# Designs tried in a protein design run: peptides against a protein of PDB entry 6UG1. Part 71

Target 1, 304 residues: chain A of PDB entry 6UG1
Amino acid sequence: SNEERKRRKYFHMLYLVCLMVHGFIRNEWINSKRLSRKLSNLVPEKVFELLHPQKDEELPLRSTRKLLDGLKKCMELWQKHWKITKKYDNVGLYMRTWKEIEMSANNKRKFKTLKRSDFLRAVSKGHGDPDISVQGFVAMLRACNVNARLIMSCQPPDFTNMKIDTSLNGNNAYKDMVKYPIFWCEVWDKFSKKWITVDPVNLKTIEQVRLHSKLAPKGVACCERNMLRYVIAYDRKYGCRDVTRRYAQWMNSKVRKRRITKDDFGEKWFRKVITALHHRKRTKIDDYEDQYFFQRDESEGIPD
Target 2, 301 residues: chain A of PDB entry 6UG1 as posed
Amino acid sequence: SNEERKRRKYFHMLYLVCLMVHGFIRNEWINSKRLSRKLSNLVPEKVFELLHPQKDEELPLRSTRKLLDGLKKCMELWQKHWKITKKYDNEGLYMRTWKEIEMSANNKRKFKTLKRSDFLRAVSKGHGDPDISVQGFVAMLRACNVNARLIMSCQPPDFTNMKIDTSLNAYKDMVKYPIFWCEVWDKFSKKWITVDPVNLKTIEQVRLHSKLAPKGVACCERNMLRYVIAYDRKYGCRDVTRRYAQWMNSKVRKRRITKDDFGEKWFRKVITALHHRKRTKIDDYEDQYFFRRDESEGIPD

## One batch from the design tools (peptide; made by RFdiffusion4, then SolubleMPNN)

Design b2_p14_8_s4 (from b2_p14_8, 7 letters changed)
Fold by OpenDDE base, seed 1:
Structure b2_p14_8_s4 (fold): chain B 304 residues (1-304), chain A 14 residues (1-14)
Amino acid sequence: as target 1 above (304 residues)
Amino acid sequence: SLEEEVEKFLLLYS
């Protein structure tokens, strides 16, 4: 019905705000001064120097290569620190079906919330799920004065799915769900004027995204619980930015149709949500990023 | 209410 379409749209909007606020809160927690002091001790001076190379005036690419080597060594140090990777109790922050949402609304289950103190302890001990591990890695880079962003791929229920029963056949193995991350890191390269993508936990990769990312979900089974729609970046100064354009190869032709921003009402609403979560002034880094997104939109074109 | 579903959701992920 038209009413059920409206209900699913509003529930998607609400769920998206909750996810974006969760990402904001986790970004505040990883700015903990107590955590920063502990995590800085994991990084030897020689690795710190690689993270902060001098500008090579002859070949700026040499400075980028040093930064990339420093980030690789930080990933290796993080793997040594992280002792226990817990599985998600259910689907974690991956996308739920409409049936799963309806069933969970009826079940008055006591949800265990992870308190800030428990999160900081988990990161400090190296014990937790993959999301806590990525968030801790971002905290370690920030502790080394690296301009690192927490990236979150928000997975609200698909409001474009109008099926009555959206039960996934129980065979969607946990393996297919977790094949691609929900959280990752971006690091600002001041030499190339670009964001470097870092997945320290799942794919264990560093990427300089040009046209498409390795972190973008591929294949039907992976996309059922991980649809690339809302990739939100949280910086150390409480900036909040939509960076979906970086990771979406087909933003205009495919991804936009699955976003609330497909219409003017949804675009205006989503802009208000981003603005409410963006607690800093604009910088030259935002200008370089917006220029890159513009060039990516021109290069994709508008689908006829 | 939608607010109770929000709170339950926030409680799921907090």
Scores: peptide ipSAE 0.026, ipTM 0.688, DockQ to the pose 0.261
Fold by OpenDDE base, seed 3:
Structure b2_p14_8_s4 (fold): chain B 304 residues (1-304), chain A 14 residues (1-14)
Amino acid sequence: as target 1 above (304 residues)
Amino acid sequence: SLEEEVEKFLLLYS
């Protein structure tokens, strides 16, 4: 019905806000001074120097290479620190079906929210789910004065799916779900004036995204619980930015159709959400990023 | 409405 379409759209909006606020809160928690002091001790001086290379005036690419090597070594150090990777309880922050949502609304299950103290303890001990691990990795880089962002791929229920039964029958559903991350890191490269993508936990990869990312879910089964639609970046200064354009090859032709921002109402609403979560002034880094997104939009073209 | 609840929620975090 038209009513069910409206209900799913508004529930998608509410769920998206809750996810984006969750990302904001986690980004605040990883700025903990106590956690920062502990995590800085994991990074030896020689690795710290690689994270902060001098500008090579002759060949700026040499400075980028040092930064990339430093980030690789930080991933290795993080793997040594992280002792226990827990499985997600149920689906974690991956996408739920409409049926799962309706069933959960009837079941007053007290979701145990992880408290700030428990999160900080989990990161400090190296015990937790992959999301806690990624968030801790971002905290370690920030402890080393690296301009690292927490990235969250927000997975609200698909309001474009109008099927009554949306049950997923797949035996491999968990493996397909966790194949691609929900949280990752970006690091600002001041030499190339670009964000470097870092997945320290899942794919254990570092990328300089041009057109495609390895972190973008591929295949029907993987996209059932992880659709790239809302990739939100949270920086160390409490900035909040939509960075979906970086990871979406087909933003205009495919991704936009599955976003609330497909219409003017949704665009205006989503801008209000971003603005409410963006607690810093604009910087020259934002100008370079917006220029990159503009060039990517022009290069994709208008979908025929 | 659910829309009003979304707006109220946004206002709590603004």
Scores: peptide ipSAE 0.028, ipTM 0.701, DockQ to the pose 0.074
Fold by OpenDDE base, seed 2:
Structure b2_p14_8_s4 (fold): chain B 304 residues (1-304), chain A 14 residues (1-14)
Amino acid sequence: as target 1 above (304 residues)
Amino acid sequence: SLEEEVEKFLLLYS
């Protein structure tokens, strides 16, 4: 019905705000001074130097290569620190079906909250789910004075899906779900004027995204619970930015149709949500990023 | 209700 379409749209909006606020809160917890002091000790001086290379005036690419090597070594150090990767409880922050939401609404399930103290302890001990691990990795890079962002792929229920959801089947569904991350890292490369994408936990990859990312879900089974629609970046200064354009090859043709921002009302609303979560002034880094997004929009073109 | 799911979600972070 038209009513159910409206209900699903509003629920999607509300769920999206909750996810974005969650990302903001986790980003604040990452900035813990106590955690920073502990995690800085995981990074040897030689690795710190690679994270902070001098500018090579002859070949700036050499400086980028040092940074990439430093980030690789940080991923290796992080793997040594991380002792226990827990499975997600149910689907974690992956996308739920409408049926799962309805069934959850009817069930007074007590959800266990992760308190800030428990999070900080989990990261310090190297125990937790993959999301906690990624968040801890961002904390370690920030402890080394790296301009690292927490990236969150927000997975609100698909308001464009008007079908009655079939129950997604058992154990294979979990493997397909966790094939791609929900959280990852971006690091600012001051030499190339670009964000470097880092997945320290899931795919264990570093990439300089041009047209497509390895972190973008591919295949029907993976996209059932992980649909790239809202990739939100949280920086160390409490900036909040939509960076979906980086990871979406087909932003205009495919991704936009599945976003609340497909219409003017949704665009204005989503802009208000971003603005409410964006607690810093604009910087030259934002200008370079917006220029990159503009070039990506021009290069994709308007879908015919 | 929808509100209860949102409250449950918010309560996951409170």
Scores: peptide ipSAE 0.025, ipTM 0.669, DockQ to the pose 0.196
Fold by OpenDDE base, seed 5:
Structure b2_p14_8_s4 (fold): chain B 304 residues (1-304), chain A 14 residues (1-14)
Amino acid sequence: as target 1 above (304 residues)
Amino acid sequence: SLEEEVEKFLLLYS
């Protein structure tokens, strides 16, 4: 019905706000001074120097290479620190079906929300789910004075799916779900004037994204619980930005149709949500990023 | 609370 379509749209919006606020709170927690002091001790001086290369005036690419090598070594150090990767409880922050949502409303299961103290202890010990691990990695880079963002791929229920039963059948559902991350890192390269993508936990990869990312879900089974729609960046200064354009190859033709921002009302609302979570002034880094997004929109073209 | 902040954002759409 038209009513059920409206209900699913509004519930998608509510769920999206809850996810975006969750990302904001986790971004505050990883700015903990106590955690920063502990995590800085994991990075030896030689790796710190690679994270902070001098500008090569002859070939700026040499400075970028040093930074990339420093980030690779940080990923290796992080793997040594992280002792226990827990499985997600149920589906974690991956996309739920409408049926799962309806069934969960009937089950008054008190979700034990992870407290800030428990999170900080989990990161410090190296014990937790992949999301906590990625968040801790961002905290370690920030402890080394690296301009690292926490990236979250928000997975609200699909309001474009009007099926009554959306149950997912399959024994491999968990493996397909966790094939691609929900959380990752971006690092500002001051030499190339670009964000570097870092997945320290899942794919263990570093990318300089041009047209597409390896972190973008591919294949039907992987996309059932992980649809690239809302990739939100949280920086060390409490900035909040939509960076979906970086990771979406087909933003205009495919991704936009599955976002609340498909219409002017949804675009205006989503901008209000971003603005409310954006607690810093604009910088020249934002100008370079917006220029990159503009060039990516022009290069994709307007869908016919 | 987080819930109160979410409700405030919902009220912006009601």
Scores: peptide ipSAE 0.027, ipTM 0.685, DockQ to the pose 0.097

## One batch from the design tools (peptide; made by RFdiffusion4, then SolubleMPNN)

Design b2_p15_1_s1 (from b2_p15_1, 7 letters changed)
Fold by OpenDDE base, seed 3:
Structure b2_p15_1_s1 (fold): chain B 304 residues (1-304), chain A 15 residues (1-15)
Amino acid sequence: as target 1 above (304 residues)
Amino acid sequence: SELQKKLEEILEEFK
């Protein structure tokens, strides 16, 4: 019905705000000075020097290579620190079906919300789910004075799916779900003037995204609980930016149709949400990023 | 928090 379409749109918007606020709160928690002091001790001086290379005036690419090598070594150090990767409780922050939402509304499960103290202890011990692990990795890089962002792929229920029964059948559903991350890291390369993408936990990859990312979900089974629609970046100064354009190969042709921003009302609303979560002034880094997004929009073209 | 109020206001625009 038209009423059910309106209801699903409303619940999508509410759920999206809750997810974006969750990302903001986790980004605040990883700025903990106590955690920073503990995590800086995981990074030896030689790796710190690679994270902060001198500018090579002849070939800036040499400085970028040193930074990439430093980030690779940080990923290896993080794997040694992390002792226990817990499975998600149910589906974690992956996309729920409409049926699962309706059934969960009837079941008043007292979800034990992870407190800030429990999070900081989990990261410090190296015990937790993959999201806590990625968030801790971002905290370690920030402890080394690296300009690292927490990235969150927000997974609100699909308001464009009007099917009543969206039951996901199969024993492999969890494996397909966790194949691609919900949280990852970006690091600012001051030499190339670009963000470097780092997945320290799932794919264990470092990439300089040009046209597409390895972190973008591929295949029907993986996309059932992980649809790339809202990739939000949280920086160390409480900036909040939509970076979906970086990871979406087909932003205009495919991704936009699945977003609330498909219409002018949804675009204005989503801008209000981003503005409410963005607590810093604009910087030259934002100018370089916006220029990159503009070039990506021009190169994709308008969908025929 | 002030952020929660702003987010609640943004959500109330849809009720």
Scores: peptide ipSAE 0.031, ipTM 0.737, DockQ to the pose 0.811
Fold by OpenDDE base, seed 5:
Structure b2_p15_1_s1 (fold): chain B 304 residues (1-304), chain A 15 residues (1-15)
Amino acid sequence: as target 1 above (304 residues)
Amino acid sequence: SELQKKLEEILEEFK
């Protein structure tokens, strides 16, 4: 019905706000001074120097290569620190079906929310789910004065799916779900004027995204619980930005149709949510990023 | 918090 369409759209919007606020709170928690002091001790001086290379005036690419090597070594150090990767409880922050939502509303299951103290302890011990691990990795880079962002791929229920039964069939659902991350890191390269993408936990990869990301879910089974729609960046100064354009090859033709921002009302609303979560002034880094997004929109063209 | 108030205002616009 038209009513069910409106209800699903509303619930999608509410769920999206809750996810974006969760990302904001986790971004605040990883700025803990106590955690920062502990995590900085994991990074040797030689690795710290690679994270902060001098500008090579002859070839700025040499400075970028040092930064990339420093980030690779940080990823290796993080793997040594992280002792226990827990499975997600149920589906974690991956996308739920409409049926799962309806069934969960009837079940008064007290979701045990992880307290800030428990999170900081989990990161410090190296025990937790992949999301806690990524968040801790961002905290370690920030402890080394690296301009690292926490990235969150928000997975609200699909309001474009009007099926009554959205049950997912199959024993491999968990493996397909966790094949691609929901949380990752971006690091500012001051030499190339670009964000470097870092997945320290899942794919264990560093990339300089041009047109395609390795972190973008591929295949029907992987996309059932992980749809690339809302990739939100949280920086060390409590900036909040939509960075979906970086990771979406087909933003205009495919991704936009599954976002609340497909219409003017949804675009205005989503801008209000971003503005409410954005707690810093604009910088030249934002100008370079917006220029990159503009070039990506022009290069995709208008969908046929 | 100021954030919570802004979020409540954003949610009330959709009621």
Scores: peptide ipSAE 0.031, ipTM 0.732, DockQ to the pose 0.761
Fold by OpenDDE base, seed 2:
Structure b2_p15_1_s1 (fold): chain B 304 residues (1-304), chain A 15 residues (1-15)
Amino acid sequence: as target 1 above (304 residues)
Amino acid sequence: SELQKKLEEILEEFK
């Protein structure tokens, strides 16, 4: 019905806000000064120097290569620190079906919310789910004075799916679900004026995204619980930015149709949510990023 | 918190 369509749209919007607030809170927690002091000790001086290369005036690419090598070594150090990767409880922050939502509304399951103290202890010990591990990795880079963002791929229920949900098959569904991350890292390259994408936990990859990312879910089974729609960046200064354009090859043709921002009302609303979570002034880094997104929109063209 | 008030205001626009 039209009423069910409105209900699903509303619930999608509410769920999206809750996810974006969760990302904001986790981004605040990883700024812990106590955690920062502990995590900086994991990075030896030689790796710190690679993270902060001098500008090569002859070949700026050499400086970017040093930064990339430093980030690779940081991923290796992080793997040594991280002792226990826990499975997600149920589906974690991956996308729920409408049926799962309806069933969960009837079952007042007390979700044990992880407290800040428990999170900081988990990161310090190297024990937790993949999301906690990624968040801890961002904290380690920030402890080394790297301009690292926490990236969250927000997975609200698909308000464009009006079908009655069939039960997803259990065991294979988890492997396909976790094939691509929900959380990752971006690092600012001051030499190339670009964000470097870092997945330290899932794919264990570093990339300079041009047209597409390895972190973008591919295949039907992987996209059932992980649809690239709302990739939100949280920086160390409490900036909040929509960076979906970086990771979406087909933003205009495919991704926009599955976002609340497909209409003017949804666009205005989503801008209000971003503005409410954005607690810093604009910087030249934002100008370079917006210019890159503009060029990506022009190069994709208008969908026929 | 100030953030909570802003989020409540954003949620009231859906009523």
Scores: peptide ipSAE 0.031, ipTM 0.736, DockQ to the pose 0.759
Fold by OpenDDE base, seed 1:
Structure b2_p15_1_s1 (fold): chain B 304 residues (1-304), chain A 15 residues (1-15)
Amino acid sequence: as target 1 above (304 residues)
Amino acid sequence: SELQKKLEEILEEFK
């Protein structure tokens, strides 16, 4: 019905706001001064120097290469720190089906919310789920004065899916779900004027995204619980930005159709949510990023 | 918080 379409759209919007607020809160928690002091001790001076290379005036690419090597070594140090990777409880922050939502509404299950103190302890000990691990890695880079963003791929239920029974039948459902991350890191390269993508936990990869990312979910089974639609960046100064354009190869042709921003009303609403979560002034870094997004939109073209 | 109030206002626009 038209009513059920409106209901699913509203519930998608509410769920998206809750996810974006969760990302904001986790980004605040990883700015903990107590955590920063502990995590800075994991990074040797030689690795710190690689994270902060001198500008090579002859070949700026040499400075970028040092930064990339420093980030690789930080990933290796993080793997040594992290002792226990817990499985997600159920599906974690991956996408739920409408059936799972309806069933959960009927079940008065008290969700145990992780407290800030428990999160800081988990990161400090190296014990937690992959999301806590990524968030801790971002905290370690920030402790080393690196301009690192927390990235969150928000997975609200698909309001464009009007099917009632979306039973995900599959023995490998968990493996397919966790094949691609929900959280990752971006690091500002001051030499190339670009964001570097870092997945320290799942794919254990560093990339300089041009047209596509390795972190973008591929294949039907992986996309059932991880649909790239809302990739939100949280910086150390409480900036909040939509960076979906970086990771979406087909933003205009495919991804936009699955977003609330497909219409002018949804675009205006989503901009209000971003604005409410964005607590800093604009910088030259935002100008370089917007120029990159513009070039990506022009290069994709308008879908026929 | 001020953030919570702003988010509640944004959600009320869609009720």
Scores: peptide ipSAE 0.031, ipTM 0.734, DockQ to the pose 0.822

Design b2_p15_1_s2 (from b2_p15_1, 7 letters changed)
Fold by OpenDDE base, seed 5:
Structure b2_p15_1_s2 (fold): chain B 304 residues (1-304), chain A 15 residues (1-15)
Amino acid sequence: as target 1 above (304 residues)
Amino acid sequence: SELEKLLKEILEEWK
């Protein structure tokens, strides 16, 4: 019905705000001074120097290569620190079906809330789920004075799916779900004027995204619980930015149709949510990023 | 509503 379509749209919006606020709170917890002091000790001086290379005036690319090597070594150090990767409870922050949402609303499940103290302890010990691990990795880079962002791929229920039964078939659902991350890192390269993408936990990869990312879910089974729609960046100064354009090859043709921003009302609403979570002034880094997004929109063209 | 229950659940996961 038209009413059910409206209900699912409103529910999607509300769930999206909740996920974005979660990312904001986790980003604040990452900025813990106590955690920063502990995590800085994991990075030896030689790796710290690679993270902060001098500008090579002859070839700026040499400075970028040093930064990339420093980030690779940080990823290796993080793997040594992290002792226990826990499975997600249920589906974690991956996308729920409409049926799962309806069933959850009827069941008074006692959700076990992770307190800030428990999070800081989990990161310090190296014991937790993949999301806690990525968040801790961002904290380690920030402890080394690196301009690292926490990235969150927000997975609200699909309001474009109007099926009554949205049950997912198959025993491999968890393996396909966790194939691609929900959380990752971006690091600012001051030499190339670009964000470097770092997945320290899942794919264990560092990339400079041009047209497509390795972190973008591919295949029907992987996209059932992980749809690339809302990739939100949280920086060390409490900036909040939509960076979906970086990771979406087909933003205009495919991704936009599954976003609340497909219409003017949704675009205005989503901008209000971003603005409410953005607690810093604009910088030249934002100008370079917006220029990159503009060039990506022009290069994709208008969808047929 | 079922929406308010789920909102409370999501918000309780953050307390």
Scores: peptide ipSAE 0.020, ipTM 0.657, DockQ to the pose 0.057
Fold by OpenDDE base, seed 3:
Formats: structure tokens, C-alpha cells, sequence
Structure b2_p15_1_s2 (fold): chain B 304 residues (1-304), chain A 15 residues (1-15)
């Protein structure tokens, strides 16, 4: 019905705000001075020097290569620190079906809210789910004075799916769900004037995204619980930016149709949400990023 | 709605 379509759109909007606020709160928690002091001790001086290379005036690419090597070594150090990777409770922050949402509303499950103190302890001990692990990795890089962002792929229920039964059947459903991350890291490369993408936990990869990312979900089964629609970046200065354009190969042709921003009302609403979560002034880094997004929009073109 | 209750529960998980 038209009423059910309106209800699903409204629920998607509210769920999206909740997820974006969660990302904001986790980004605040990883700025903990106490945690920063503990995590800086995990990074040897030689690795710190690689994270902060001198500018090579002859070939700036040599400085980028040192930074990439430093980030690789940080991923290896992080794997040694992390002792216990817990499975997600149910589906974690992956996308729920409409049926699962309706059924969960009837079950007063006491979701154990992870308190700030419990989160800081979990990161410090190296015990937690993959999301806590990624968030802790961002905290470690920030403790080393690296300009690292927390990235969140927000997974609100699909308001474009009007099917009544959206039950997901299959023994491999969890494996397909966790094949791609929900949280990852970006690091500013001051030499190339680009963000470097780092997945320290799931795919254990570092990439310089040009046209496509390895972190973008591929295949029907993986896209059932992880649809790339809202990739939000949280920086160390409480900046909040939509970075979906980086990871979406087909932003205009495919991704936009599944976003609230498909119409002018949704675009204006979503801009208000981003503005409410963005607590810093604009910088030259934002100018370079916006220029990159513009070039990506021109290169994709308008779908015929 | 039951959906609004779930959203309130999700919101309460972040309080």
C-alpha cells in the first residue's frame, strides 16, 4: 500500500539517524586520552617514523610508499594486539529485513548496551567484535598523531523493498553477511592529497581508491545484509562527511535510487542530519575531497 | 507502531 511505503520510508530515515548518531558516539569514545596513551605504546618508533615520513621533494610518491608501509605494519601490530574476535550478536549493525524488524519489535530483548567504560576496556584488552576492533585501530592511529577517520557503512532497512516476506534462508548467511566490513578506516595522505582506505580486520587490505573499492559488497548474497548506500566519515575533530561517492562505482545509476536523497526533500533532510553531526570548520582537506568527488561524478556521467 | 517501538529501543541502546 501507499501507507506501508510511507511507513517504511519514515522508519528508514529514523533508523539511519540512529546509526549515524552511533557512529558519532563511537568516534567520540575513540578520542579518549586514556585509551590514546595505552595504544601509542603498541607502535614502535621505527613504525611511527614511517607514519610521519619527510616530504621527498624529488618524488613525493616515495613518502606515500613509506606511509603505506607504516600502515601495513600498524595492521600487523593490531592483529598481535587483538586476542579475541567475538561474533556479532545476531546481525550486529548489518541490514535487517522488514520481517526481522517486525518480529524483533515483539521480542523485548534486553540489548546489552555497551557502555563507554566497557568499550575502552574491550579495546585496551583486545577483546570484542570486528566493529570494536576497527574503532580501536582508528584510535591507535590517532594516538600516533595520524589523521585517521572512522568510516561507517550505515545499513538502514531497504525502504525500496516492498516485498512482504524478506526472510533470508541459508546456512552461510552469517559468512556472506560478514564478508565485507561495516566499519573501516581512512588515512589522509598529505603527499598525494588523497584519503587511503584501510580495512585492518576483515579483508586486511590497504587501498587507494580510484574507480572502485574492494570494500564495496559484490554478489547477491553479500548485498542482502550489506548495501553500500550511506558511507559516513567521522574525523578526529568531530567532522562528519558523506563519502559514499568514493566507494560507489555506480552512484548516479544504482546507489542514488536506494537512498533517501533520491528526491529533493530527502536530500535537504539528509544535509540537515550531516550538518547536525558536523562540529568543525571546513579545511583544505575537504576541498581536495570535494574536487575528487566532482571528478568521480563527471567520470561516471549521468545514466542514460 | 511496533516499528516505532523498535526504533525507540534502538535509540535507548545509544542513551
Amino acid sequence: as target 1 above (304 residues)
Amino acid sequence: SELEKLLKEILEEWK
Scores: peptide ipSAE 0.023, ipTM 0.666, DockQ to the pose 0.057
Fold by OpenDDE base, seed 2:
Structure b2_p15_1_s2 (fold): chain B 304 residues (1-304), chain A 15 residues (1-15)
Amino acid sequence: as target 1 above (304 residues)
Amino acid sequence: SELEKLLKEILEEWK
């Protein structure tokens, strides 16, 4: 019905705001000065120097290569620190079906929210789910004065799916779900004027995304619980930015149709949410990023 | 909290 369409759109929006707020809170927690002091000790001076290369005036690409090598070594150090990767409880922050939402509304299950103290202890010990691990990795890079962003792929229920029963096949559902991350890292490369994508936990990859990322979910089974629609970046200065354009090859043709921003009302609403979570002034880094997004929109063209 | 105020404001625009 039209009413059910409106209800699903409303629940999508509410759920999206809750996810974006969760990302904001986790981004605040990883700025802990106590955690920063502990995590900086994991990074040897030689690796710190690779993270902060001098500008090579002859070949600026050499400076980017040093940064990439430093980030690789940081991923290796992080793997040594991280002792226990817990499975997600149920589906974690992956996308729920409408049926799962309806069933959960009837079950007054108190979701045990992780407290800030428990999070900081989990990161410090190297014990937790993959999201906590990624968030801790971003905290370690920030402790080394790296301009690292926490990236969150927000997975609200699909308001474009009007099917009542979307039963997901049980046996491989968890493996397919966790094949691609929900949280990852971006690092600012001051030499190339680009964000470097880092997945330290899941795919263990470093990318300079041009047209597509390995972190973008591919295949039907993986996309059931992980649809690339809202990739939100949280920086160390409490900036909040939509970076979906980086990871979406087909932003205009495919991704936009599944976003609340498909219409002017949804665009205005989503801008209000971003603005409310964006607690810093614009910087020249934002100008370079917006220019890159503009070039990506022009290169994709208008969908036929 | 400021967040709860923001969430209320965002939700009130949808009534």
Scores: peptide ipSAE 0.027, ipTM 0.692, DockQ to the pose 0.669
Fold by OpenDDE base, seed 1:
Parts: structure tokens; C-alpha cells; sequence
Structure b2_p15_1_s2 (fold): chain B 304 residues (1-304), chain A 15 residues (1-15)
């Protein structure tokens, strides 16, 4: 019905706001001075120097290569620090079906919310789920004065799915779900004026995204619980930005149709949510990023 | 918080 369509749209919006606020809160927690002091001790001086290369005036690419090598070594150090990766409780922050939401609403399950103290302990010990691990990695880079931001792929229920029963019958549902991350890192390269994508936990990869990312979910089974629609970046200065354009190859043709921003009302609403979570002044880094997004939009063109 | 108030207001615009 039209009523059920409105209900699903509203619930999607509410869920999206809750996810974006969760990302904001986790971004505050990883700015903990106590955590920063502990995590800085994991990074040797030689690795710190690679993270902060001098500008090579002859070949700026040499400075970028040093930064990339430093980030690779940080991923290796992080893997040594991380002792236990817990499985997600149920589906974690991956996308739920409408049926799962309805069943969960009927079951008054007390969600155990992880407290800030428990999070800081988990990161310090290297014991937690993959999301806590990624968030801790971002904290370690920030402890080394790297301009690292937390990236969250928000997975609200699909309001465009009007099927009543959306039960996922897959035996490998968990493996397919966790094949791609929902949290990762970006690092600012001051030499190339670009964000570097870092997945320290799942794919254990570093990439300089041009047209496509390795982190973008591919295949039907993976996309059932991880649909790339809302990739939100949280920086160390409490900036909040939509960076979906970086990771979406087909933003205009495919991704936009699955977003609340498909219409002008949804676009205005989503801008209000981003503005509410954005607690810093604009910088030249934002200008370079917006220029990159503009070029990516022009290069995709308008879908025929 | 002020953020929670603003988020509630934003959500109420869609009721």
C-alpha cells in the first residue's frame, strides 16, 4: 500500500539517523586522550617518520609512497595488537530485512549497548568485533597525528524493497555478509591532495580510489546485507561528510535510486542531518574533495 | 543534548 511505502520510508530515515549518530559517538570515543597515549606506543619512531615524510619538491610521489609504506606498517602493527576478533552479534550493523525488523519489534529484546569504558578497554586489549578493531586503528593513526577519518557505510533497511517476506535463506549468509566491511579508514595525503582508503581488518588493503573501490560490495549475496548507499566520513575535528560518491561507481544510475536523496525533499532532509553532525569549519581539504566528487559526477554522466 | 533535540525535530518534520 501507499501507507506501507510511507512507513518504510519513515523507518528507513529514523534508522539512518540512528546509524549516523552511532558513527558520530564512536568517532568521539576514538578521540580519547587516554586511548591515544596507549596506542601511540604501538608505533615505532621509524614508522612515525614514514607517516610524516618531508615534502619531496622534485617528486611529490616519493612522499606519497613513504606515507603508503607507513600505513602498510601500521596495518601490520595493528594486526599484531589485535588478539581476538569476535563475531558480530547476529548481523551487527549490517542491513536487516523488514521481516527481521518486525520480529525484533515484537521481541522486547534489551539491546546490550557497549559503554564507552568497555569500548576503550576492548580497543586497548585488542579484543572485540571488526568494527571496534577498525575504530581502534583510526584512533592509533590519530594518536600519531595522522589526519585519519572513520568511514561508516550506513545500512538502513531498504525502503525501496516493498516485498512483505524478505527472509534470507542463505546457508553462508554470515560469510557473504562480512565479505565487505561497513567500517574503514581514510587518510589524507597532503602531497597528492587526495584521501587514501585503508581497510585494516577485513580486506587488509590500501587503495587510492579513482573510479572504483575494492570495498564496494559486489554480487547479489553480499549486497543483501551490505548495500552501498550512505558512506559517511567522521574526522578528528568532528566533521561529518557524505563520501558515497568516492565508493559508488554508479552513483547516478544505481545508488541514487536506493537513497532517501532520490527526491528533493529527501535531499533537503539528509542535508539537515549531515549539517547537524558537522561540527567544524570548512577547510581546503573539503574543497579538494568536492572538486574530486564533481569530476566523478561529470565523468559518470546522466544515465540514459 | 542539543544534537538530540535537533535530530528529534528533523524526524518530526517527517511524521
Amino acid sequence: as target 1 above (304 residues)
Amino acid sequence: SELEKLLKEILEEWK
Scores: peptide ipSAE 0.028, ipTM 0.702, DockQ to the pose 0.886

